Peptides against a protein of PDB entry 5Z08. Designs and how they scored, part 4

Target 1, 168 residues: chain A of PDB entry 5Z08
Amino acid sequence: RQKDEWAKKTSSLMKQLDWFIGEHLGAMLAAEELGGPVVGELMEIDPDDLSAGFNAHGKLKKATSQPDLDRRQRRIDDIWGPQDEQGQAHKRKRGADEALAASAEMRDLIEQLMNKLVEAGGDNSATYVEIPRESAAARFLVRSKVAMFHPNDARRLRLVDFGRDLDD
Target 2, 222 residues: chain B of PDB entry 5Z08
Amino acid sequence: GLPRLIDAIEEASKIPAKRRQTPIKPTIEKLTTHLYTHGASPDSLLRLADLLTLRNHLDQASLAAITRNLYPSSTVSDEVVLRFIGALGHGQLKPTLALQALFLRWLVMVYHLLENPGVLGQVYGVLFDLLDTAAIRPQLCHLLALVTRRKHVRPFRIQAILTLSRQTGGDPNLTGLLRVFKNYYPEIIVGDATKGRASAFKHPDPQWRQHLDEIQQRRSEA

## One batch from the design tools (peptide; made by RFdiffusion4, then SolubleMPNN)

Design b1_p8_2_s4 (from b1_p8_2, 5 letters changed)
Fold by OpenDDE base, seed 2:
Structure b1_p8_2_s4 (fold): chain B 168 residues (1-168), chain C 222 residues (1-222), chain A 8 residues (1-8)
Amino acid sequence: as target 1 above (168 residues)
Amino acid sequence: as target 2 above (222 residues)
Amino acid sequence: RRTVPPEF
């Protein structure tokens, strides 16, 4: 009974999470991966300021007059496409494809993290997933305090075990 | 009835305003009048949450009008709550920050009608990480003040609010949230950050509350 | 060891 209710609640939560990832989070993660605003660190970046892109410190690059304008403009043009109906359709498609890719990456990462947490049987050292890259998905989970990097290895990510704080 | 009004608005939401054969405003007015008079059933709330949170061709005034009249006739499901939470933050697919502020205000006003108030506690991190967004911060702090439990008051969140409070020059809403945190851990050294003016997190709209209570009472008598 | 596939 309680296990079945927990399983149903977990399944419901997973469906809601999957929906949230697909409908909302994936697009935001894709925007972050494309060098858009950081999911959750979305400072009130004026859409106009997004065009300036981010510096290596995650801060809006001030529109300084430097010649990298052409690469940024191309990247903006590649991201935004021509403003014609075809360019908007291609942009929507590319944005949808990137959102789908980001959604898939987030789902896979959550799955791996949950599986490792279950497999570890309470050994926190065994709960780490090796991540091939610092993705927007990984960063989002860390920012949301759902996951944590290994203190000495940023390639290792684990879920925060909130349940243990209830058993102590 | 309400379902047919929602159907008409859903169909109209798929079409750009300039390409609609009929103005949607009269249908929105009928919807908002119906919502004001009868409230929204759980099923209608879910459909309306989708209309409000998903990108469509409805104008911001219509979305805001629906949100302002979104009286639940009964409880609010976790699914409805999560639709509104999922709509928060920045992004081209997200609702406007003005609309997000209305959603947060709505969640505050219907908090007592949530089927599971714990759902907001599960997404506490997501809500907390949005505190840097000035446009939604007042309503977000109010919601967090309702949702916060001892388990949420962690050293890193204390430090985050303290840092953000310094950066914002002591936002009264952040000061209010810090006081909520201090109620769970009186030993928290918040320094001068709590000496300032704090928001009292009063009900955002007493008239809306009264009207909600009238809608809720009519259902209990039916 | 039954990896419960996430019933997505």
Scores: peptide ipSAE 0.000, ipTM 0.256, DockQ to the pose 0.079
Fold by OpenDDE base, seed 5:
Formats: sequence, C-alpha cells, structure tokens
Structure b1_p8_2_s4 (fold): chain B 168 residues (1-168), chain C 222 residues (1-222), chain A 8 residues (1-8)
Amino acid sequence: as target 1 above (168 residues)
Amino acid sequence: as target 2 above (222 residues)
Amino acid sequence: RRTVPPEF
C-alpha cells in the first residue's frame, strides 16, 4: 500500500516535472544558456523571443538588424537571415529548438542523477554524475538546492539526499 | 601636419628598410611627437591603424612607438577598432604577438572613447577564441573584462575558461575574467580556480591616461 | 526498504 502510493505520487510528480520542463523551464534554461536572465528573473519567456537574444541588462532585445558576430549569436544570425517572413519562421523554429534542447538536457540530467542515486544504494560517494559542462540545467538544480556539486570537482553533480535530513 | 607625416611613412612602409633612400626613424619620431602633442583625428587613426595592422616593411620598434603614442584626439570609430581586432591571432599576414598585445592594451586604454562600445561585444567570440594565445592573454582578458555582458557569459565559455585555467596552472588573468563572469552568474562554480590570485584589471598606464585626458580636454575647449 | 524509484 505505502509503496504503491509512493510509486503513484512519484509518477505523478515526474509527469508534472516533465510538463513543467517542457512548457516553462526549457525556454528559461535556453534563455540562460543564451546569456539571458537567470531562471526566475523572467517568469515567462516565449521561445519565439529567444531568437531576439538579450541585451547587456539581460532583457529581451527587440529585433535589431545588427548581426551579432558571436558564434552562438551567429547561429542566431544564421537563423536571422534577411528579415523576410521565412527568416521569422526560422527564428521561431530555432527558439523552439533551443528550448527543446534545454528541455532534453534537463530531462537527461535528472534521469542520470536519479539513476545514480538508485545505483549507489546509499553510498553518497557513488551518487555523482559526471557532467560534460556546467549547463543552465545543472546550475538550476544547484540553485534550487535539488543538486550539489562535488566540493572538489564541479564536473561531478549529485542529488541532495532530502531523505537523510528527514530521518534526523 | 600629421597627414603629411603619415603619407611619408606610408610610402616608406612599401619599401624594405635597406632600399630606402632616407632613414624613416626621423619621420617616425616627428609622427610620435605630433601624436603625443595633438593626438590623432579619426581619419588619421584609420590610416595609422592600417599602417599598424597591415603587413608592411616598417620595423617593430617603429610600429610599437606609433602604437604607444596613438592618442585619439576625439572618438575611435568602429572601423579603427575592427582593424585592430582583425589584426589579432595567428597568420602570416598578422602582426607579431607582441604588437597585438600593444593593440589590445591600446583598446583597453581608449575603450571609453569608442563611438560604439558595442562593436567589441559583436566580435566577442573572436576575442574569446584567442584566450589560448599566451602572449596576448593578459591584455585580452582585460579587454574581455571590459566588454563582457550577460549575453556573453555562456556555459561553454565558462567551461572553456575553467579548462584553460587548469591547463595554465591558474593564470591570474583567466581567474580575473572568470570573476567578471561570476558577477553575472554568481552561482558559477569555479572550484579552486578562483581561490587563486586574480588580476585586478587596473588601468595599464595611468600616465598615458592622464595625457589622453589632456589631449581630449584641449579638443573640447577648441 | 529504500523504495527504489521506478525505473524510467
């Protein structure tokens, strides 16, 4: 009974998390990856607006005609072909693609973190996931106090074991 | 006047030193004295930027002397900036890394006189990709510290600095740049890379700054 | 019994 209720609650929470990642968090993470605001400074970011990029203050740029020669901004600019209707469609598609990529990175990271937690069987030293880079996803989990980095290696991330703090 | 001195140096720059009828050094000294006294107009700056950045037969000491006396009398155009940025990196047609370091130092010292400071932000990727070049890294990190905005602070660049910092044994300039990045994202985990000494990115030459301010002031009063 | 999260 309690295991089944826990399994149902976990499944429900995972579905809600997956929805939240897809509908909201992915765009915010993509914005942060693009050098926008940290997740939470902008509550709602339209994926379409991600294409416009961010100003020096982390605010959405209005579509300005100046090509930004930054490589990832060059990707934005390569998708900011001439401001024809096709260019706008490619911009929207790319904002969506960056949000989808950020969503996928977050999902994968959560999955790896959870799998390592399960595999470790309670050994905190074995719960670390090796991350290839400090992503917006990784930083978000750490800022949210859901994950923590290894004290000596910022490439190693683990879930915070909330269960231990409840048993004390 | 300054244009005639530039003309003479431009013509001399086309000719190998051994084939020049007259030594160019006295003309370079007149140029540098004029630049020190009056600064360079935007038009003269562009011409001098071409002399400094394009491959020619001027000796490194002359090029360095011009660069050290390259006081703008007014603003610095995007075109002038882009000449200096275009001269950075490795290549047979590129200036020496020592001269590139002087250009980066110059850009730091005149940053407040740029007509459009945003131009450096547009070429941020070009500058950032040169961080592996040890000879220019100190000045490059200083320039990047001035230019960096939130839009430039990306995870891949954070990781690139962290990786390069480890490879260099914690270069203080990289640590300084990483601290600038942390101003935009305090949560950036730098591990032990920021526990070390960081560059403070102080003005490279306070006397040069003071003299520049005097040149700029004389123009505002005229 | 540490409830193993469901295998995804």
Scores: peptide ipSAE 0.000, ipTM 0.243, DockQ to the pose 0.020
Fold by OpenDDE base, seed 1:
Order: structure tokens, then C-alpha cells, then sequence
Structure b1_p8_2_s4 (fold): chain B 168 residues (1-168), chain C 222 residues (1-222), chain A 8 residues (1-8)
């Protein structure tokens, strides 16, 4: 009974987290990866706005209707893309794709971190996930105090075990 | 009750130890026992913050004992926080650096009970400028690691940490703080300064935390 | 208490 209630509560929380990642956090993480604001400074980022890119100060560029000035910071592929409605659609699609990629990276990272925590069976040394890069997802978890880097290896990340301090 | 113990200690703090009619140590022990059992109310915290931060005739062992038992029964006000921040640094009227380290440790341990965590962000510069003070650096870096937001991560502060890290031979606390900065700006060229051992800024006293949680829980049930 | 991993 209590175990089943905890399993149900955990499942509900995971669904809420998954929703939050998909609806809000993914776009913010994508913005951070693209050199935009850090997650939590800009609470609402439209994935469409990601296509405008960020200035040297991490502020959203105003979609300048003037095609010429923004050309210098566009990737070569965005320079050669049709400047028509299809080019805008491709930019919006790219912003959405970056948000989806960031959401997927966050989900995968959380899953790996949770799995390692369970597999470790209480060995704190075995709870580390090796991360290929310091992603916006990894940084967000560390800033949120949900995860921590290994003190000697920035490629190793683990969950902060909040539960152990309750069982001791 | 706690107020009467504070009254007696306040009066005794005005008098040099050699001129006191009665030893204050038994009253300090009663105070610390009471604080351990019940915690301190917001009003009591403010009075105790004054006793700890203002120059008086209390001995360092008594001040340290009070600080180690300074369990808030409720929230911690901005005024209490600012008393402890105002006590930091060098000066004839300032508490000892050993006591300042205990105050910073206390602020770390009660950070989640601050009425307004933003108050520490407002005094961020004051805290940051004390990083050169080796005696308080470990606790100061830990507090800054909690307080730091993107607005605080400025080029001059990045450069200051990098410079101080080189000067200190890569202090793990500075490396830890620099990693917090890099979390806000991944593009920060930290060079080899982040490849070294960093402090993880773990809770400085798990037993103290557990006891604080028990005090806080008893108040929520009352 | 063994936290059962959420089986995704």
C-alpha cells in the first residue's frame, strides 16, 4: 500500500516534470545553448523567438524586418535559405527543433542520473553519470542544486541525494 | 524564558569579566540549552545577532557557543542577515575572523529560512570583496555559491576569481565558485582553473540541519 | 526504503 502510493506519486511527479520540460524548460535550455539568457532570467521563451538569435549581451534580437543587417550572424545555411515565407518557416522549425533537442537531452540526463542513483544502491561513488559535454541541461540541474559535479571531474555529474539525509 | 536569559547576558556583556559579580558561563549554558531545545524566535534572533556582532565584553568561547546553537525556530529576517553581513571584514570594532567564519557558516545553514533570500544578492559586492580574506574564504565561497545569479557574474569578478585562484595555488573553494559562474556563462574561458579539485559545497553540518528541521517541524505542528 | 526507479 504505502509503496504503491509512493510509486503513484513518483509517477505523477515524473509526468509533471516531463510536461514542464516539454512546455517550458526545453525552449529556455535551447536559448541558453544558443548563447541566450540563462534559464530563469527569461521565464518565457517562445521557440519561434529562438530563430531570431541573441545579441552579444544574451538578449533576444528583435526580428528586424530588414534582411541585410541580420545576415552577418546567420549561419551560411540561413544566408542561402529562401528569404520568403519558407525561410521564416525554416527558422521557426529550427527553433522548435532546438527546443525539442534540449528537452530530449534534459530527459535523457535526468533518466541516466536517476538510474545511476538506483543502481548505486547507496554507494555515492557509483552515482556519477559521465556527460559528454557541459550542456545547458547539466548546468540547469547544478544551478537548481538538484545535481552536482564530481569535485575532481567536471565530466561526472550526480544527483544530490536529498533522501539519504532522511534515512540516517 | 529565553528573553530573561538574553536580558541577563546583555547586562553582563556591558561589564568586563573581571568586574562581574557572578560568572556568566552558567547563563550562557542555559541559553545554549534553550536554543538547542526550542530555537530562537525572530525577536530573539535579532537581539542575539546584536550580542554576537557588536563589540562587548563576552568571551569568544561564549560567542562561538551561542552561534553554534543559533537555531531559528521560524524565518530569518533581513535585519538579522544584515547584522551578520555588517560584522564581516577587517576593523577594530568587527568580530574576530573565526567568529565571522561561524556567521557565514550559519548563513549557509539557514539560507532556506531567509524571509528574503534576495537580501544577500543586494550585498553580493560586499561578500565578494572579502574573498581575499583566507580565514573566511571557505564559508564565503559556499555562501556565494548559493547567492550567485547571472547578474552577479561580471567580467571583473570572473577575472578577480581567476587571479585569486592563481595567487592561492588553486583554492578548491574558488574553483567551486568559478564552476558556479561557468554554469551561468559556459563560454567563460576558465582555463586550467576549473580542471582542478573544486569544493562541492556540501552542507557543512548534517546533524545541525537535522536538528534544525526537528525544531522547525515542532513549530509547524504547534 | 528502496525508492523503486520509475520504470519508464
Amino acid sequence: as target 1 above (168 residues)
Amino acid sequence: as target 2 above (222 residues)
Amino acid sequence: RRTVPPEF
Scores: peptide ipSAE 0.000, ipTM 0.220, DockQ to the pose 0.032
Fold by OpenDDE base, seed 3:
Structure b1_p8_2_s4 (fold): chain B 168 residues (1-168), chain C 222 residues (1-222), chain A 8 residues (1-8)
Amino acid sequence: as target 1 above (168 residues)
Amino acid sequence: as target 2 above (222 residues)
Amino acid sequence: RRTVPPEF
């Protein structure tokens, strides 16, 4: 009975987390990956806003039109695209694709972290996941105090074991 | 040989200085002399990285002396790099900021010997997020100047450097890093932030470099 | 319309 109630509660929480990742967090993570604000500085990022890109201040670039012709501007314009209708559609698609990619990365990372926690059987040294990069997802989990880096390896991430502090 | 010296120091590192039967200083001096003469193998580097980065009972002078003589005889593995990166930042389990600055300086000086220079690019955010730590900022900016690629130059990071530059009154190291960023994106309007004095990120120790090159050359001839 | 690079 109690185990079944906990399993149901856990399943419900996982569904809510999955929804939150897909509907909100993925876009914010994608914004950070694209060079936008750190997740939490801008709480609501429309995927359409990801297409506009971010200014130096992590604020949404309002479409200002100045045409400085340098070959290097093409690369920012290639990253951020022209704000013409076709460019907006490509940008929206790219923003959506980046939000989906960020959502997938967060889900995968959480899954790996949870699996390692279960596999470790209470050995905190075995709970580390190797991360290929410091992603917005990884940074978010660390900033939120949900995860921590290995003290000697910034590519190894683990969940913070909140449960152990309750059994002591 | 070097492994036996490391063994003795590892055992001594478990014991508080006041409880050691013998002073560790003579063993540290033998280690540093050996490192200066022959360098450290990859395996020895890893063991020394653990001694330097893990909390133990070694004194700061000994740790600094080892770090200053940490000449690689060959390449530097990703694992060794990651030990030093993981040792950065604030925390009771972290080395002192003075020692962290020496680690960053070391990484700058051995950057050309990394088995995979891309490793530092993968932990770029970890390094970047430490820029507010004044004690390590000079060496951190230098390392970031070496590591920075186009993929790392993001609007939020540019803004973070600019904000920090304003807060610090235009730290020359931050100005230097902004110039590196501007090399990838010249259209970055950095205003007057790049017009100030900037660090040139010169090699931190030319004599150390020369001696490293001599150690590396002797191994290629053996 | 060329996005003005953020004034940094």
Scores: peptide ipSAE 0.007, ipTM 0.250, DockQ to the pose 0.012

Design b1_p8_3_s1 (from b1_p8_3, 5 letters changed)
Fold by OpenDDE base, seed 4:
Structure b1_p8_3_s1 (fold): chain B 168 residues (1-168), chain C 222 residues (1-222), chain A 8 residues (1-8)
Amino acid sequence: as target 1 above (168 residues)
Amino acid sequence: as target 2 above (222 residues)
Amino acid sequence: EFPLEENF
């Protein structure tokens, strides 16, 4: 009875998580991977201010026409410039594809993290998943305090075991 | 005048709200209106800094309202700055982290009015060691971005930001601060920590800045 | 005794 209720609750939570990943989180993670806002922080960052950097006095440099600005300015223009209807359609399609990819990456990462936690049988050293890169998904889980990196290896990520830290 | 309003609030701050004969809210509203209209002199700023930073019986809404209207009519002394810096961090006698964030925001907005901007550089270590406090980190990174000089960019602080950035999943405020560090030492290998979104550290409140400039101009014409 | 304000 209690195991069946736990299994049902877990299944319900997993469905809600899958929905949240697909409907909301995937697009936000994709935006972060593309150099957009960090998930959970509405930083009103003006793209112009990001490009300008800071002077020795901590003031934003005025966007001077420095040549390295051209590549970032192209990316800013690609992000914010007047896109023709075809460019908007391609951008929307690319954005949808990136959101789907980010959703899949987050789902896979969560699955691997949970599987390793179960397999480890309480050995914290065995709970680490090897990640090929620090993705927006991995960063989000760390910011959310759901996961943590290995202290000496940023390629190793594990779930935070909230159950053990309460019993010590 | 402003001194009499501060006197009344100082006396009320010594008494628990339930034991006050008169509600303090109308006096706070008069104070904030006066501050908005005329600003605070250096002497008044010091007294208000004590009201904001020292433990008393004022409610958080009143303290926040005073902080949001804390327009200097002149300069900001080292003593006033140090009161706000001394109020940062964790502890039973410290203001709330929400109020500390407002103080840091205020210091950013009045940075150009400091009598000695170097005072913040002297307490740089105190500010830097608070970067792990998530609730104040955005405003703290902004202030540090203004305060940072070449002398502050040390290997141990670079490593501390890099470590904290990894532990926070690449906080954009830390990335922004690390970019400021890299401006002093371009050779700093920041790895992927700088590839993420960085805070631009924009002025927190352009309307507040405009109103401050109006208060400052009226004094220069008098 | 000052009210213990939670730093939250």
Scores: peptide ipSAE 0.008, ipTM 0.326, DockQ to the pose 0.045
Fold by OpenDDE base, seed 5:
Structure b1_p8_3_s1 (fold): chain B 168 residues (1-168), chain C 222 residues (1-222), chain A 8 residues (1-8)
Amino acid sequence: as target 1 above (168 residues)
Amino acid sequence: as target 2 above (222 residues)
Amino acid sequence: EFPLEENF
């Protein structure tokens, strides 16, 4: 009975998480990948805003030509500015696709992390997932204190074991 | 004039709000209006820096309002800079981290008016050691991006940023700072830490800049 | 004593 209630609650939470990933987090992660704000700095990103692309500052590209930026500030903007203005038309179709891709990547990453945690049977060394890249998804989980990188290998990610912190 | 407004606020700052005979808000509003219109002289800036950085009974909203209107009418002295730098970090006598972030933002916005920009380079270590403080990191990285020279880019600092970047899940501000480091040493192997998004450290307030320029121009014409 | 604003 308690196990079944826990399983139902877990299933409900997983559905809510899946919904949250699909409806909100995916677009925000895609925005981060596209050079938009870091997830958590902007609460709501319209997927249509992803299509407009982000300026070097993670703000929606507004056409405001401000000419008189300090030479150093311009240099910083030139170094970190989006190089490919011309690639923007391909970015609109990519925005929705990138939100979907980011959602899928987050789901897959969470699934892998959870599976490894279960498979490890309490061995923390076995809980690491190898990640192909430091994605917005991986970064989000680390910033959220849900996951942590291996101290010596940033390609290895694991869930934070909150269960142990409750028993201590 | 501005000195008399500062005098009144200094005296009020010594007294808890509940024990003040008169509300300070009208005097703060007069101060901020004056600052917005005329800016602050070097002497006034120093006094205001003390009001902002030293523990007193002024409310956070008043301190933030003063900081947001802290337009220099001329240059910014080393002493003023050092007051703001000395106010950074953790501690019971330090300003709130929110106010510290405003100070760092202010230093970024007035960087071109510093009498000696080298002063920030002298305190580079102090600034760098605060990178773990998440609440001020965005503005701190921006300031460090302006201040960083080849002499500051050291192996231990590269490693510190890399470590902190991993711990923060690749904070874009740290990635941005690491790119600044790479400009001095292209050979720095940063691995995947620079593949992430980097902050571009844009001017934090273009309108504030424009208004500052107007204040500065009026002084050059006088 | 100045009010301890919690820097948390």
Scores: peptide ipSAE 0.008, ipTM 0.342, DockQ to the pose 0.026
Fold by OpenDDE base, seed 3:
Structure b1_p8_3_s1 (fold): chain B 168 residues (1-168), chain C 222 residues (1-222), chain A 8 residues (1-8)
Amino acid sequence: as target 1 above (168 residues)
Amino acid sequence: as target 2 above (222 residues)
Amino acid sequence: EFPLEENF
């Protein structure tokens, strides 16, 4: 019963994550890969703001993005946005294709990271995924403190084991 | 004039080199000569920033030559800055890391001409998160050394530089940046990471600076 | 003074 509830909750969370990646994060990651703004710079959640936790609804409490950062992000988006109408359609299509590609890359990376964590059976040395490049996805996970690079090899990425820090 | 040269290069940039009717190199040479002599207006800078940062069919040597001659005749707008910042990092549509290093070097050299130097402080996180990229790290650390203010010096960033310094075997540029951080918070325990050789973040090109000053002076007299 | 404990 408890294992089944945990499995259901995990499955539900994974579906929500997949949705979030597809609907929101992929476009932002694509923007970064396309030479747009870095994802999560607006989410320079002050560590103090990270301590503010998720709201009761699982929404990141919108750290009050300093209104100036949002304006500049818009300017970056406006700057990198398609200038010409015909260029807009091609850039929108390309942007959509890149958003899909970035979403797929993020999903694949998360899947690999999770699989390695499970396969490692508690051996932290075995939890590393070999990444072919430092992608926007990889950087995002590191910036968000969800993943970390190997201290001696930036081609190796692993999930942060939050469970160990709870036992201390 | 400069706008017509930019127009010709913009049109040529849409076409693969093998399919161009005329070699672009003579037009690039005219552009770079013009830029060296007169500098670029804010409007021309924006157009050139697009040519440099957006994926097109211009060769890397041409892009580098334009960047090396990208003398502002006046100020540098936030928009121009943000084009260059947006072009940083890893990505298939981003400029090469070698070109990005030239952009960062350029930003260092024109920092005093920014209409709003605070713009770089607002994208501080972007810049900081790229410190692991070895190819651009020297110029990036230099730019960060100029941009860093007390508000940017956070515990997590201190730790990030310390970690990266260890991983890189004490990169002098990171050591230099840590020293800048320590100037804002003297109590920062940087351990042995600051005992090593640090970059002094000297001006990257004194001759370029002198020539920039000459261009800027001619405009103030006109 | 937050000691940056070098947690190795």
Scores: peptide ipSAE 0.008, ipTM 0.256, DockQ to the pose 0.018
Fold by OpenDDE base, seed 2:
Structure b1_p8_3_s1 (fold): chain B 168 residues (1-168), chain C 222 residues (1-222), chain A 8 residues (1-8)
Amino acid sequence: as target 1 above (168 residues)
Amino acid sequence: as target 2 above (222 residues)
Amino acid sequence: EFPLEENF
């Protein structure tokens, strides 16, 4: 009974997470991968500041090099810029494809992280997934405190085990 | 009825305001009047949550008006909650921070109607990581004050609040949240960060609460 | 200074 309720709750949560990834998070992660605003990056990018373009004087101080910001702005403009009707359909399709790709990457990463957590059987050292790159998905999970990088290897990511404190 | 009003607004939301054949404002007013009088069913809440959280062509005033009249006639599902949580933070696809603040305020005001209050505890990290967003911080701290349990009070979160409190010059909402943390761990050395004024996290709108109670009571009598 | 346990 309790296991079945937990399984149902977990399944419901996974469905909701899958929905959230597909409908919201994927597009935001795609925007981040495309050099848009970081998903949940606390850059007070006023949506109005995003629309106005970052004029040179807004000291967003963190040293991600100026070239990446310019590429980011162009990609934001490419994704969100004035969509002429025909260009809109292609940009919407490309944006949708990138959102789908980002959704798939997030789903895969969560699946790998969950699988490693289960396989580790309580060994924290075995819970790490090797990530080929620091993706928007990986960064989002770390920012959300759902995952953590290995202290000595940023290519290794694990879920934060919130459950262990319930079994002690 | 409410479903037909939502249908009309959903269709209008797909079309830029300048290209609409009919003004949407009269339909929004009918919707908000209906919501004020009868509240929203769980199904209607979900549809309205999608209208509020998904990028569409509705104007901010209309979205805000719907949010301010979003009285649940029943319970609030996990799905509805997660729509609003998913809409939080920075991003081109996300609602404005002003609208996000209204969503957080709404979640505070309907917290007692959640089918599963634990859902907010599951997304605690997502909420917590938004604390540096000044525009939503007051409502976010209030929501976190309701949601926080002992399991959420971790050393890194204590330190994060302390750091952010120093950086903000002692935001009363952060001080209030830190006091909530200290209630779970009295031994937390918060230094001078708790000596300041703290938010009491009072109900954001007593009139809204009273009207919600009237809507909820009518359902229990039906 | 809150003793950040070194494990975080």
Scores: peptide ipSAE 0.008, ipTM 0.247, DockQ to the pose 0.023

